# Peptides against a protein of PDB entry 2FGR, part 6

Target 1, 331 residues: chain A of PDB entry 2FGR
Amino acid sequence: SSVTLFGIVDTNVAYVNKDAAGDSRYGLGTSGASTSRLGLRGTEDLGGGLKAGFWLEGEIFGDDGNASGFNFKRRSTVSLSGNFGEVRLGRDLVPTSQKLTSYDLFSATGIGPFMGFRNWAAGQGADDNGIRANNLISYYTPNFGGFNAGFGYAFDEKQTIGTADSVGRYIGGYVAYDNGPLSASLGLAQQKTAVGGLATDRDEITLGASYNFGVAKLSGLLQQTKFKRDIGGDIKTNSYMLGASAPVGGVGEVKLQYALYDQKAIDSKAHQITLGYVHNLSKRTALYGNLAFLKNKDASTLGLQAKGVYAGGVQAGESQTGVQVGIRHAF

## One batch from the design tools (peptide; aimed at target 1 V3 T4 F6)

Design b1_p9_7_s3 (made by RFdiffusion4, then SolubleMPNN; from b1_p9_7, 7 letters changed)
Fold by OpenDDE base, seed 5:
Structure b1_p9_7_s3 (fold): chain B 331 residues (1-331), chain A 9 residues (1-9)
Amino acid sequence: as target 1 above (331 residues)
Amino acid sequence: GPAPAVYIE
């Protein structure tokens, strides 16, 4: 058996030029290049190719020393794995997000990430962003000549909000092809939630692909989310992302990513463009900088996610510029 | 009002 302690501490100085009042915000933020985390994991060889595993991981907030406490809400799983693949029990990334967020060149964190995995409808469930679930059973296949898949089901445990009686139920999965420089995936999910105390289905479809040309990597996402409400009609968002990254001088990486969020319920679009640079001082320590621009049109009020400084929205139709400069250290 | 913050991994 083995036990590994691991983590990342990522802390930055961040600035955004507009908050909800139109004022600038600046200070010390967290998780600009990678999400800061502390974890424990391990495996036990049970013989015959069977292994047991555990994984416990929580977020670290370096700016305030985890003033709100520490938990294992990132992942808390026990697993069995072997030639059949892996079965996981416990809170984790749902299979769809685990696979499809991997195409985000900004590691699903900071001011540059794809923001499609979102609660677009003021859903009242705890995980209405479609990223994680409680009470989750997941299965991941082996890789068969590039082909792989993941499936998950989360129990609602009869959680009720208003008249909704299945809140937190998740069913979803992906199919993928991962071979050499190519990755491509299709994900489908449904999560039951509530909006305004009424039962609502969060349906999600996501396509992702990337190709590593050696000199550069291209990555893309296409996503539709629908919050299907009994009253008031569907809240639909189509999200698009295209990004490129390239190594620089053997010690750095430059990244450029564009995203479009077409918010159908308010007939409004938001455009996000982010330029990032990572400078590796070692295998474990990096300096980084991000520059992001978010243009809201019409009724759109999206804000950049400068965690620890400002992650709220802006006034309708306002644009926001954000900057992060920080240190990432892995252990 | 302004859009709520999103939880990102």
Scores: peptide ipSAE 0.018, ipTM 0.543, DockQ to the pose 0.017
OpenDDE base, seeds 1, 2, 3, 4: peptide ipSAE 0.015, 0.015, 0.017, 0.015; ipTM 0.628, 0.630, 0.568, 0.482

Design b1_p9_7_s4 (made by RFdiffusion4, then SolubleMPNN; from b1_p9_7, 5 letters changed)
Fold by OpenDDE base, seed 5:
Order: C-alpha cells, then structure tokens, then sequence
Structure b1_p9_7_s4 (fold): chain B 331 residues (1-331), chain A 9 residues (1-9)
C-alpha cells in the first residue's frame, strides 16, 4: 500500500473595482490559479488487477490559516479500480462537473473561470451549483478508443427543506470522446433542491469541446441550467464560453476566455472576458496574473470570484474589473 | 441558508 501527502498553496494580491456598494475591494486572496488544498491519498493492490483507493482532500485558505476550520469537503472517497474502470463512494465532484469543467481554461478557479456551474436561483441545497455532492456513488469507465463515460448518483437521505423532500438527490453523467488533440463531451444532470422552501429540480445540460493545435488550444462550452419550480416559473440560464490558450517561451502559458451568461428569468445578460498568464519557475512553483472584466446588463448583478477578497455581486447593470497576481506552490 | 453561488474547484 502507499500513502501520499499532497497539496497546493496558492495565494495572491487581488483587486476588484466594485462591490455591492460600488466601492473597491483589495487584499490578500486565495486560489487564483489553482484551488489551495491539502490531501491524503493512497492505493492498495488487491491482486488480479484490482486496487483499493482512498482520497481525502480539503481546501486551504492561506490568507487566514483556515480560521473557520479544515474539512474534507473537496473529496472524501474510497474506491475500487481495475480493468472495468473506477467506482467511488463518498463526497466528490459529480461526474458532470468533473468532466465538463475540464474545458474551462481557468480550471474553475480565480476570477477567470466559466461560472455556469452556479446556483442561479437561490437554491437552498448545499451543492446547488452542480459541482459536488454528498452521499455520492460514481463510476468512471476506462477509455475505449477515445470513448469514455462517467455516471453518478447521490442519495438524498430524506433531507427536507420547507415542504421540499429528496433534497440533495443527484443523478447525472457524461459521455465523451478523448483522442489525441480532440476532446468532446455531453453531460446531463438533475438535482433535487428547494427554492423558497418549495421543491425544485435543477436540470443541467452541458456540451464541451476542445482541440489542441500544438501552437494553441481552443476550448468551448455550451450549457443550460434550469431550476424547474412549480410556482413562479422556471429559472433558466444559458451559458456560453470560448477560450484559447498558448504556450509562451516554454515556461509560460497565456489564456484568453470569454463567457456569456444569458439569465432568462430576469431577461439579462452578463459578459465576462479574462486574460491570464502563468509563469512556471519550476515544475511545482508558478507566478501568475489574471485580469478579468465582467459587464452586467439590465438586472444582472454577477460578480467576479476574487476568493478571500470579494466574491459577492455588484449593483444591477454595473461592470466590474478584477486583478489577481500571485504565487502557486504544489507539494 | 442558501448554497454559495459559485464554488471554486
């Protein structure tokens, strides 16, 4: 058997020019290029090509030293793997987010990521952003000539909120084709939640694709998220992303990504554009900078996610500019 | 309480 301690400490100086009051915020933030984490993982060979595994991972907040405590909410799984693929038991990324966030060139972190995996409806469930689930069973296939898939089910355990039952139930999965420079995927998910104490289904469909041209990579996402409410009508968001990345001088990477969030329930759009640069000082240490611009239209109040500094919204129709400059260290 | 709007991966 083996046990590995691993982690990332990513800390930055961050600035946003506008908060909910219209004032600037700045300070020391976390997780600008990669989410800061501490984890333990290991495997045991059981013979016959079968392996047992465990993975325990929690978020680190370098700016405050985890003042609110430490937990394994990022991942807490036990697994069996072999020629059949991998089965996992425990809290983890749901299969849909695990696969479809891979097309986000900002890796779902900092001020630049695709923000489509969001709680668009003030859902009252713990994971109404569609990223992770408690009580999850997941299965991932091997890659068969490019084709691969993942499936998951999370038990609600009779969790209730208001009059809503089955809160926290997840069912979802993806199918994908990953071969050489090409990746393409389709993800489907449903979660049971509550909005205003009433039963609500969070339905999600996501298409992703990327192609690596060697000199540059293109990546795209198309997503629809729908909170289906019995009263008050559906809350639907269509999210679009297009990004490009390129290596620079063998030690750097430049990224440019655009996203559009068409928030149908408020008939309002938000536009996000982000420029990022990562400079590798070593295999384990990097400097980075992100510059993001978010333009809200009409009733849209979206804010950039400068974690540790400001991650709230802005006033309706206001624009926000964000900057992060930081150090990422892996161990 | 309502779930966070966005969770960083």
Amino acid sequence: as target 1 above (331 residues)
Amino acid sequence: SAAPAFFIE
Scores: peptide ipSAE 0.018, ipTM 0.542, DockQ to the pose 0.022
OpenDDE base, seeds 1, 2, 3, 4: peptide ipSAE 0.015, 0.017, 0.016, 0.008; ipTM 0.522, 0.563, 0.516, 0.542

Design b1_p9_8 (made by RFdiffusion4; failed a check: the pose's geometry)
Pose (drawn by RFdiffusion4):
Structure b1_p9_8 (pose): chain A 331 residues (1-331), chain P 9 residues (1-9)
Amino acid sequence: as target 1 above (331 residues)
Amino acid sequence: AVTVPVSFV
């Protein structure tokens, strides 16, 4: 049995060459290499291989001292685990995002990550990016011979917005194979939401795979996200990503990731290339840099996510360049 | 990280 207080402070200077008005922005931001966080967790041995766990974790914003207030919105769970796997109750990453975001070489944070888990349709639910859910129950199997799966159900509790009376419901899961160097997963999920006050399903299918050759690792993601309005109409987005990472000179790591976002509702594509470098001063402390280029075509207005500096959109069809340089310290 | 052994059972 044990109890652990832990966290990460990841703070950076960041710059984007344009915002929604076309002006550059720079400043002190956060979470460029790993999401800054503070948390408590524990595991209690109940005997016979059965364990009880808890986990409370919230995001840290070092640039403003969590001015909006600290919370445990990253994860707030209690669990039982054993030879049967693990059951968790509470707000957390849903199984689809927990497993599939592991294929993103930029740890789903900073200006370089895969953007597929986002609210493409301006859905009105609390978590229309498909990442986390309130009122979540999840089951995770053991890994037998490489095969493993996860399932989750989040209750809507009759949250009502317009014609949607089940906003926030999540049903989803994944199947996967993980043997160390090779990993592959298929995730499928549906959330209930509303768009402009009209009931809408958020359907998501995601495939991810990676192989770690040791001298380098190749990783990729494919995703379709469809917001399907009950009365008709849909906002569909296909997202693609391929990336590679390699250790450089012991202590160093280089990463490169290319992504494409095909936004069918506006018949427009956006392309992104991101180069990253991590230099480890210790196992706990790293300096890092990220350089990203995002090209919007036609009506696309996507922007790089320089958390704490600028994470809004840009003018239609504009290209945007961004940089982050910072320090990550885990504790 | 700060981790300590704690048991209630």

Design b1_p9_8_s1 (made by RFdiffusion4, then SolubleMPNN; from b1_p9_8, 4 letters changed; failed a check: the pose's geometry)
Amino acid sequence: EITVEVSLV

Design b1_p9_8_s2 (made by RFdiffusion4, then SolubleMPNN; from b1_p9_8, 3 letters changed; failed a check: the pose's geometry)
Amino acid sequence: EITVPVSTV

Design b1_p9_8_s3 (made by RFdiffusion4, then SolubleMPNN; from b1_p9_8, 4 letters changed; failed a check: the pose's geometry)
Amino acid sequence: EITVPFSTV

Design b1_p9_8_s4 (made by RFdiffusion4, then SolubleMPNN; from b1_p9_8, 3 letters changed; failed a check: the pose's geometry)
Amino acid sequence: EVTLPVSTV

## One batch from the design tools (peptide; aimed at target 1 T4 R284)

Design b1_p10_1 (made by RFdiffusion4)
Pose (drawn by RFdiffusion4):
Structure b1_p10_1 (pose): chain A 331 residues (1-331), chain P 10 residues (1-10)
Amino acid sequence: as target 1 above (331 residues)
Amino acid sequence: FGFTVSYPPL
C-alpha cells in the first residue's frame, strides 16, 4: 500500500510567426514536453491480489498560476484491480484516447503532436475532442500473451442541447497487442453531441502501431473522425501521422513527426512536420525544444498549439512556424 | 515519481 503526491511543471518560451490576424506572438507558455500537472494517487492492497486505487490529477498552468482555478479534470477516479484487470469510475481519459495517444511521440502536448483528437465540427459537448469524459466507467483487461483491451461507457445523464438529449454519452474501446518492442491497437468510439443545436454522432476509428528497435522507434497513427448529423450531413476528417525517435548520446533524444489532416467538409488538407529534442539533466528534469511547420492548403485554418502563448487558428491557406524551448521538471 | 508514503496492507 502507498500514497503518492506527484506532478510536473513544464514551462517554456514560445513563438508563432502568425496568428489569426497574421501577426507574430511570443511569450511564456506551458506543457511543451509533458502536460504540467499536480496529482494524488494511491494503491491499497486488500489481500488476495485485490487492490483499491484512487487518482486525482489536474493540469498546472505555471505562466499564470492557474488563474482560472485548480481542478482535477485530468483524472478523478476510484478503482478496483486484480487478476481480472481493472475497473475505474470517474472522469479520465476514455480508453480509445488513453491507448491511442501513446503512439504520438510528442506525448499529445506542445506544438508537435498529432491533432486527430480534436473538435473538428465545433460540437457543443464538453469533450468533443474525444480525449476525456465525465461520468465514465472503464474496464481494462490484463495483458495475456501480449493481447489486451479496454472498454468504457460514459453516461450522458440526459444532458440536453437543442435536439440532442444524450450529449456527452461515450461508448468505446480498443483491442491491442503489446509485447514490449511491438505495439499495435485499434480503437472505436461513438459520442453523442450536437452541432448548431442539432443532434450529432461523433464516430471515431483509430489505428496505431509502433516498433522500438532500441536505436530508434517508429510510430504511427491513422484516424477517421466523423460527426454525422441525425437529419443528414457530416463533417469527416482523416488524420495520418508517422514519426520516429532516437536516443542521442545518452541523456538526449531526437524526435521527428509528420502529419496530414484531410478535412473533407472544406475539401482542404493541412500538413505538419515537427522536430523535437529532449536533453535530460536527470530522470526528473529535462530541457527541450520543439520546432514545427504547419502548412494549410485552401480553406484550412489550423494553428499550432503553443499552450499559454497562442493556440488559435491562422488565415486560410497560411503556413505557420512555431518554436518552444523549455524545462520539464517532474516531482 | 512523487513523494510516497508506504505502510503495511490491511

Design b1_p10_1_s1 (made by RFdiffusion4, then SolubleMPNN; from b1_p10_1, 4 letters changed)
Fold by OpenDDE base, seed 5:
Structure b1_p10_1_s1 (fold): chain B 331 residues (1-331), chain A 10 residues (1-10)
Amino acid sequence: as target 1 above (331 residues)
Amino acid sequence: SGLTVTYPPP
């Protein structure tokens, strides 16, 4: 049997030129290239190809030393695995986010990531961004000639908000093909939540693909998120992403990613473009820089996610520029 | 990466 202690400490200096008041924000932020984390994981061989596993992982905030505490909200699973694949019990990435965020060249963190996995509707559930769930059972298939899949169900446990009585229930999954340079996936999910105290379904469909040409990698996402409300109509967002990355000089990686968020309920678009660079000082330590530009049109108020500095919105129709420069260390 | 400790089966 084995137990592994692991983690990442990623801390940066960050700047955004506009907050909700139109003022600049700057300071020390966290998780610019990878989400800072501390974890424990282990396996036990049960014989016959069966293994038990556990995984406990929490977020680290290097700028304040986890002043608000530490938890295992990133992942807290026990599992069985074998030739049949893996069954997990506990809080985790939902299967759809686990697979489809893998196409985000900015690793779903910092100021450059695809922001489609979001609470678009002021949903009152804890995980209305569609990323993780409590009370989750997940199953992941092996890879069969490239084909693989994942499925998940999260129990609502009669959680209520207002008149909504099934808050936190998740059902979803993906099918994928992962073979050599090619990856492609389709994900579908429904999560029950509340908006304004009323039952709401968060429906999500996501298509992702990437291809590694050796000299460069291309990646793309197409997503529709729909908060289906009984009153007031649907809140629908179509999100699009296209990115490219390339190795530089054997020790670096450059990334460029564009995203479009078409917010149908407010008939407003936001455009995001991010340039990133990672410089590997070792296998475990890197320097990085990100430069992002977010252009809101019409009623759009999206802000870049400079975690630890400023992650709020801007005024309607305003543009925001963000910069992060930091150190990532993995152990 | 990580610090791994191995222990014998019971």
Scores: peptide ipSAE 0.261, ipTM 0.868, DockQ to the pose 0.748
OpenDDE base, seeds 1, 2, 3, 4: peptide ipSAE 0.260, 0.253, 0.252, 0.024; ipTM 0.870, 0.869, 0.870, 0.607

Design b1_p10_1_s2 (made by RFdiffusion4, then SolubleMPNN; from b1_p10_1, 3 letters changed)
Fold by OpenDDE base, seed 5:
Structure b1_p10_1_s2 (fold): chain B 331 residues (1-331), chain A 10 residues (1-10)
Amino acid sequence: as target 1 above (331 residues)
Amino acid sequence: SGLTVSYPPP
């Protein structure tokens, strides 16, 4: 049997030129290239090809030393695995986010990531961004000639908000093909939540693909999220992403990613473009820089996610520029 | 990366 202690400390200096008041924000932020984390994981061989596993992982905030505490909200699972694949019990990434965020060249963190996995509707559930769930059972298949899949169900446990009585229920999964340079997947999910105290379904469909040409990698996402409210119109967002990355000089990586967020409920678009660079000082330590530009049109108020500095919105129709320069260390 | 400790089966 084994136990592994692991983590990432990623801390940066960040700047955004506009907050909700139109003022600049700057300071020390976290998780610009990878989400800072501390975790424990382990395995036990049970014989006959069966293994038990556990995984406990929490977010680290290097700028304040986790002043608000530490928890295992990133992942807290026990599992069985074998030739049949893996079954997990506990809070985790939902299968759809686990697979489909892998196409985000900015690792779903910092000021450059695809922001489609979002609470678009002021949903009152804790995980209305579609990323993780409590009370989750997940199953992941082995890879069979490239084909693989994942499925999940989260119990609502009669969680209520207003008149909504099934808050936090998740059902979803993906099918994928992963073979050599090619990855492609389709994900479907539904979460039950509340908006304005009323039952709401968060429906999500996501298509992702990437291809590694050796000299460069291309990656793309197509997503629709729909918050289906019993009263009022649906809140629908179509999100699109296209990115490219390339190795530089054997020790660096440059990344360029564009995203479009078509927010149908407010008939407004936001455009995001991000240039990133990572310089590997070692296998464990890197320097990085990100430069992002977010253009809101019409009623759109999206802001870049400079965690630890400013992650709020801007005024309607305003543009925001963000910069992060930091150190990532993995252990 | 990580610090791994291995222990024998019981």
Scores: peptide ipSAE 0.288, ipTM 0.878, DockQ to the pose 0.732
OpenDDE base, seeds 1, 2, 3, 4: peptide ipSAE 0.152, 0.276, 0.284, 0.136; ipTM 0.816, 0.876, 0.880, 0.806

Design b1_p10_1_s3 (made by RFdiffusion4, then SolubleMPNN; from b1_p10_1, 5 letters changed)
Fold by OpenDDE base, seed 1:
Structure b1_p10_1_s3 (fold): chain B 331 residues (1-331), chain A 10 residues (1-10)
Amino acid sequence: as target 1 above (331 residues)
Amino acid sequence: SGITITYPPP
């Protein structure tokens, strides 16, 4: 049996040129290259190819020392694994986000990531971004000649918001092909939530693919998120991402990623372009810099996610520039 | 990576 203590401390100096008032924000931020975390995980060999596992992981906020406390909201699972794959019980990434965020070259954090996994409709559920779920059962297949899949179901436990009576129910999964330089995946999910106190289905479809050419990697995402309200029109967003990364001098990586968020309910688009560089000082420690530009059109108010400094929106139709320079240390 | 402690089963 084993227990592993692990973590990442990622802290940066961050700047955004506009907040909701049109003013600049700057200071010490967190999780610019990787989400800062502290975790415990372990395994037990049960014999016969069966293993038990656990995973407890929480976010670290290095700027304030976790002033709001520490929890295991990132992951809190117990599992069984073997030749059949892995079954997990507990809060985790939902299977769709776990697989499809892997195509994000900015690791789903900082000012550069794909922001499609979002609460687009002021959903009142705690996880209406489609990233994680409480009360989750997940199953992941082995990889069979490249083919793999994951499935999940989260119980609502009769949670109510307003007149909605199944809040937090999730059902979803993905199918994928991962072989050599190629990865491709299709994910489908539905989550029950509430908008304005009314029952709403958050439907999501995501396609992802990447190819590693050795000298560079290309990655892409196509996503549709639709909040289907019992009363009122659908709130639909089509999100697109294309990214490239390349190793630099054996010790660095440069990344460039573009995303488009077509917000149909407000007939408004946002364009995100991010340049990132990671310089590995060791296997554990890196310096990094991110430069992001977000252009909102029309009624779009999206903001870059400079966690710890400013992660709110901007005025409609305004552009935002963000910078992060930081240190990431993994243990 | 991480700090791993191994312990035999009871």
Scores: peptide ipSAE 0.347, ipTM 0.896, DockQ to the pose 0.738
OpenDDE base, seeds 2, 3, 4, 5: peptide ipSAE 0.326, 0.344, 0.189, 0.340; ipTM 0.888, 0.896, 0.826, 0.893

Design b1_p10_1_s4 (made by RFdiffusion4, then SolubleMPNN; from b1_p10_1, 4 letters changed)
Fold by OpenDDE base, seed 1:
Structure b1_p10_1_s4 (fold): chain B 331 residues (1-331), chain A 10 residues (1-10)
Amino acid sequence: as target 1 above (331 residues)
Amino acid sequence: SGLTISYPPP
């Protein structure tokens, strides 16, 4: 049996030129290249090809030393795995986000990532961004000649918000093909939540694909998120992403990613473009820089996620520029 | 990577 202590400390100097008041924000931020984390994981060989596992992981905030505390909200699972695949019990990434965020060249963090996995409708559930769930059971298949899948169900445990009585229930999964340079997947999910105290279904469909040409990688996402309110019209967002990455000189990686968020309920679009560079000083230490532009149109108020500095919105129709320069260390 | 500690089964 084994236990592994692991983590990432990623801290940056960050700047955004506009907040909700139109003022600049700058300071020390976190998780610009990878989410800072501390974790414990372990395995036990049970014989016959069966293994037990556990995984406990929490976020680290290097700017304030975790002043708000530490928890295992990133992942807290126990699992069995074998030739049949893996079953996990506990809070984790839901299968859809676990697979489909893998196409994000910015690792679902910092100012450059795909922001489609979002609470688009002021959902009142804790995980209405569609990324994680409490009370989750997940199953992941082995890879069968490239084909693989994952499925998940989260219990609501009769959690209520307002008149909604099934808040936090999740059902979802993906099918994928991962073989050589090609990856492609389709994810479907539904989550029960509340908006304005009323029962709402968060439906999500996501397509992802990537191809590694050796000299460069291309990656793309297509997503629709729909909050189907019991009373009131649907809140629908179509999100699109296209990205490219390339190795530089054997020690670096350059990334360019574009995303479009078509927010149907407000008939407004936001355009995000990010240039990133990672310079590996070692296998575990890197310097990085991100430069992002977010152009909101019409009623759109999206902001770049400069965690630890400013992650709020901007005024409707305003554009935002963000910069992060930091150090990532993995252990 | 990480710091891995191995221990025998009970």
Scores: peptide ipSAE 0.315, ipTM 0.888, DockQ to the pose 0.677
OpenDDE base, seeds 2, 3, 4, 5: peptide ipSAE 0.300, 0.307, 0.150, 0.315; ipTM 0.882, 0.885, 0.815, 0.884

Design b1_p10_2 (made by RFdiffusion4)
Pose (drawn by RFdiffusion4):
Structure b1_p10_2 (pose): chain A 331 residues (1-331), chain P 10 residues (1-10)
Amino acid sequence: as target 1 above (331 residues)
Amino acid sequence: GSTTFYFGDP
């Protein structure tokens, strides 16, 4: 049995060459290499291989001292685990995002990550990016011979927005194979939401795979996200990503990731290339840099996510360049 | 049984 207080402070200077008005922005931001966080967790041995766990974790914003207030929105769970796997109750990453975001070499944070888990259709739900859910129950199997799976159901509790009376419902899961160097997963999910006050399903299918050769790792993601309005119409986005990472000189790591976002509703594509470097001063402390280029075509207005500096959109069809340089410290 | 407290990830 044990109890652990933990966290990460990851703070950076960041710059983007344009915002929605075309002006550059620079400043002090956060979470460029790993999401800054503070948390408590524990594991209690109940005997016979059965364990009880808890986990409370919230995001830290070092640039403004969590000016909007601290919370445990990253994870707030209690669980039982054993030879049967693990059951968790509480807000957390849903199983599809928990497993599939592991294929993103930029840890789903900073200006370099895969953008597929986003609210493509301006859905009105609390978590229309498909990442986390309130009122979540999840089951995770053990890994037997490499095979493993996860399932989750989040209750809507009759949250109503317009014609949608089940906003926030999540049903989803994944199947996967993980043997150390090789990993592959297929995730499928549906959320209930509303767009402009009209009931809408958010359907998501995601495939991810990676192989770690030791001298380098190759990783990729494919995703279709479809917001399907009950009365008709849909906003569909296909997202693609391929990346590689390699250790450099003991202590160092280089990462490169290319992504494409095909936004069918506006018949427009965006392309992104991101180069990253991590230099470890210790197991707990790293300096890092990220350089990204995002090219929007046609009506696309996607922007790089320089958290704490600028994470909005850009003018239609514009290219945007961004940089982050910072320090990550885990405790 | 005993329970151990950690500050930081062990």

Design b1_p10_2_s1 (made by RFdiffusion4, then SolubleMPNN; from b1_p10_2, 5 letters changed)
Fold by OpenDDE base, seed 5:
Structure b1_p10_2_s1 (fold): chain B 331 residues (1-331), chain A 10 residues (1-10)
Amino acid sequence: as target 1 above (331 residues)
Amino acid sequence: GPVEFYLGEP
């Protein structure tokens, strides 16, 4: 048996040149290269190739010392694993998010990430970004010659918002091929939520692929999210990402990523381009810098996610530039 | 072999 305490503290100085009022914001932010976290995990060998596991993980906010509290909302699972794979019970990343965010070279963190896993429709559910779920059962297969899959179901437990009576129900999964330098995946999910107090289905399809050429890695995502509303029409977003990363001098990594968010309900696009650099001072400590540019067109109001400083939108059609410089430490 | 999972950052 084992029990491991683990964590990451990632804190940065961040700047964005525009908020919703057109003013600049700057200060100390969190989670610019990796999400800051504290966790406990462990395993027990039950014999016969069966293992029990637990995982408890919460987000750390180094800028304010978790002034709003600490919880295990990142993950709170018990599991059984063996030659059959792993079954997990409890709040976790949903299988689709867990797999498909792996193609984001900015790891869904800071001002540079792929922002497709989002609540595009003012959904009233707690997890309408499609990232995590409460009351989740997940199953992950072993890797069979590269092929692997994950599936999940989350119970709604009759959670109601307005007339919606199944809020928080999730069903989804992925199939993948992971072999050497190649990774490719298809993810499908449906989540029940509410918009304006009315039942709404959040449908998601995501394709991801990456290839590591040794000297550089290429990665891509194609995603469609659709909030299917009974009244007012569907809210559909097509999101695209293409990124490249390369090692620098054995101690650094440079990243460049482009994303396009085609917001069909408002007939408006947003373009994001991010340059990032990580400098490893050790295996556990790094300095990093991110520079992101977000161009909104027409009615688009997207903002960069400078967590702890400013993560709100901007005025319609406005562009935003963001910078983060920080320290990441893992323990 | 061991089942490896991407832990994710989000």
Scores: peptide ipSAE 0.036, ipTM 0.490, DockQ to the pose 0.065
OpenDDE base, seeds 1, 2, 3, 4: peptide ipSAE 0.022, 0.015, 0.019, 0.019; ipTM 0.561, 0.563, 0.515, 0.498

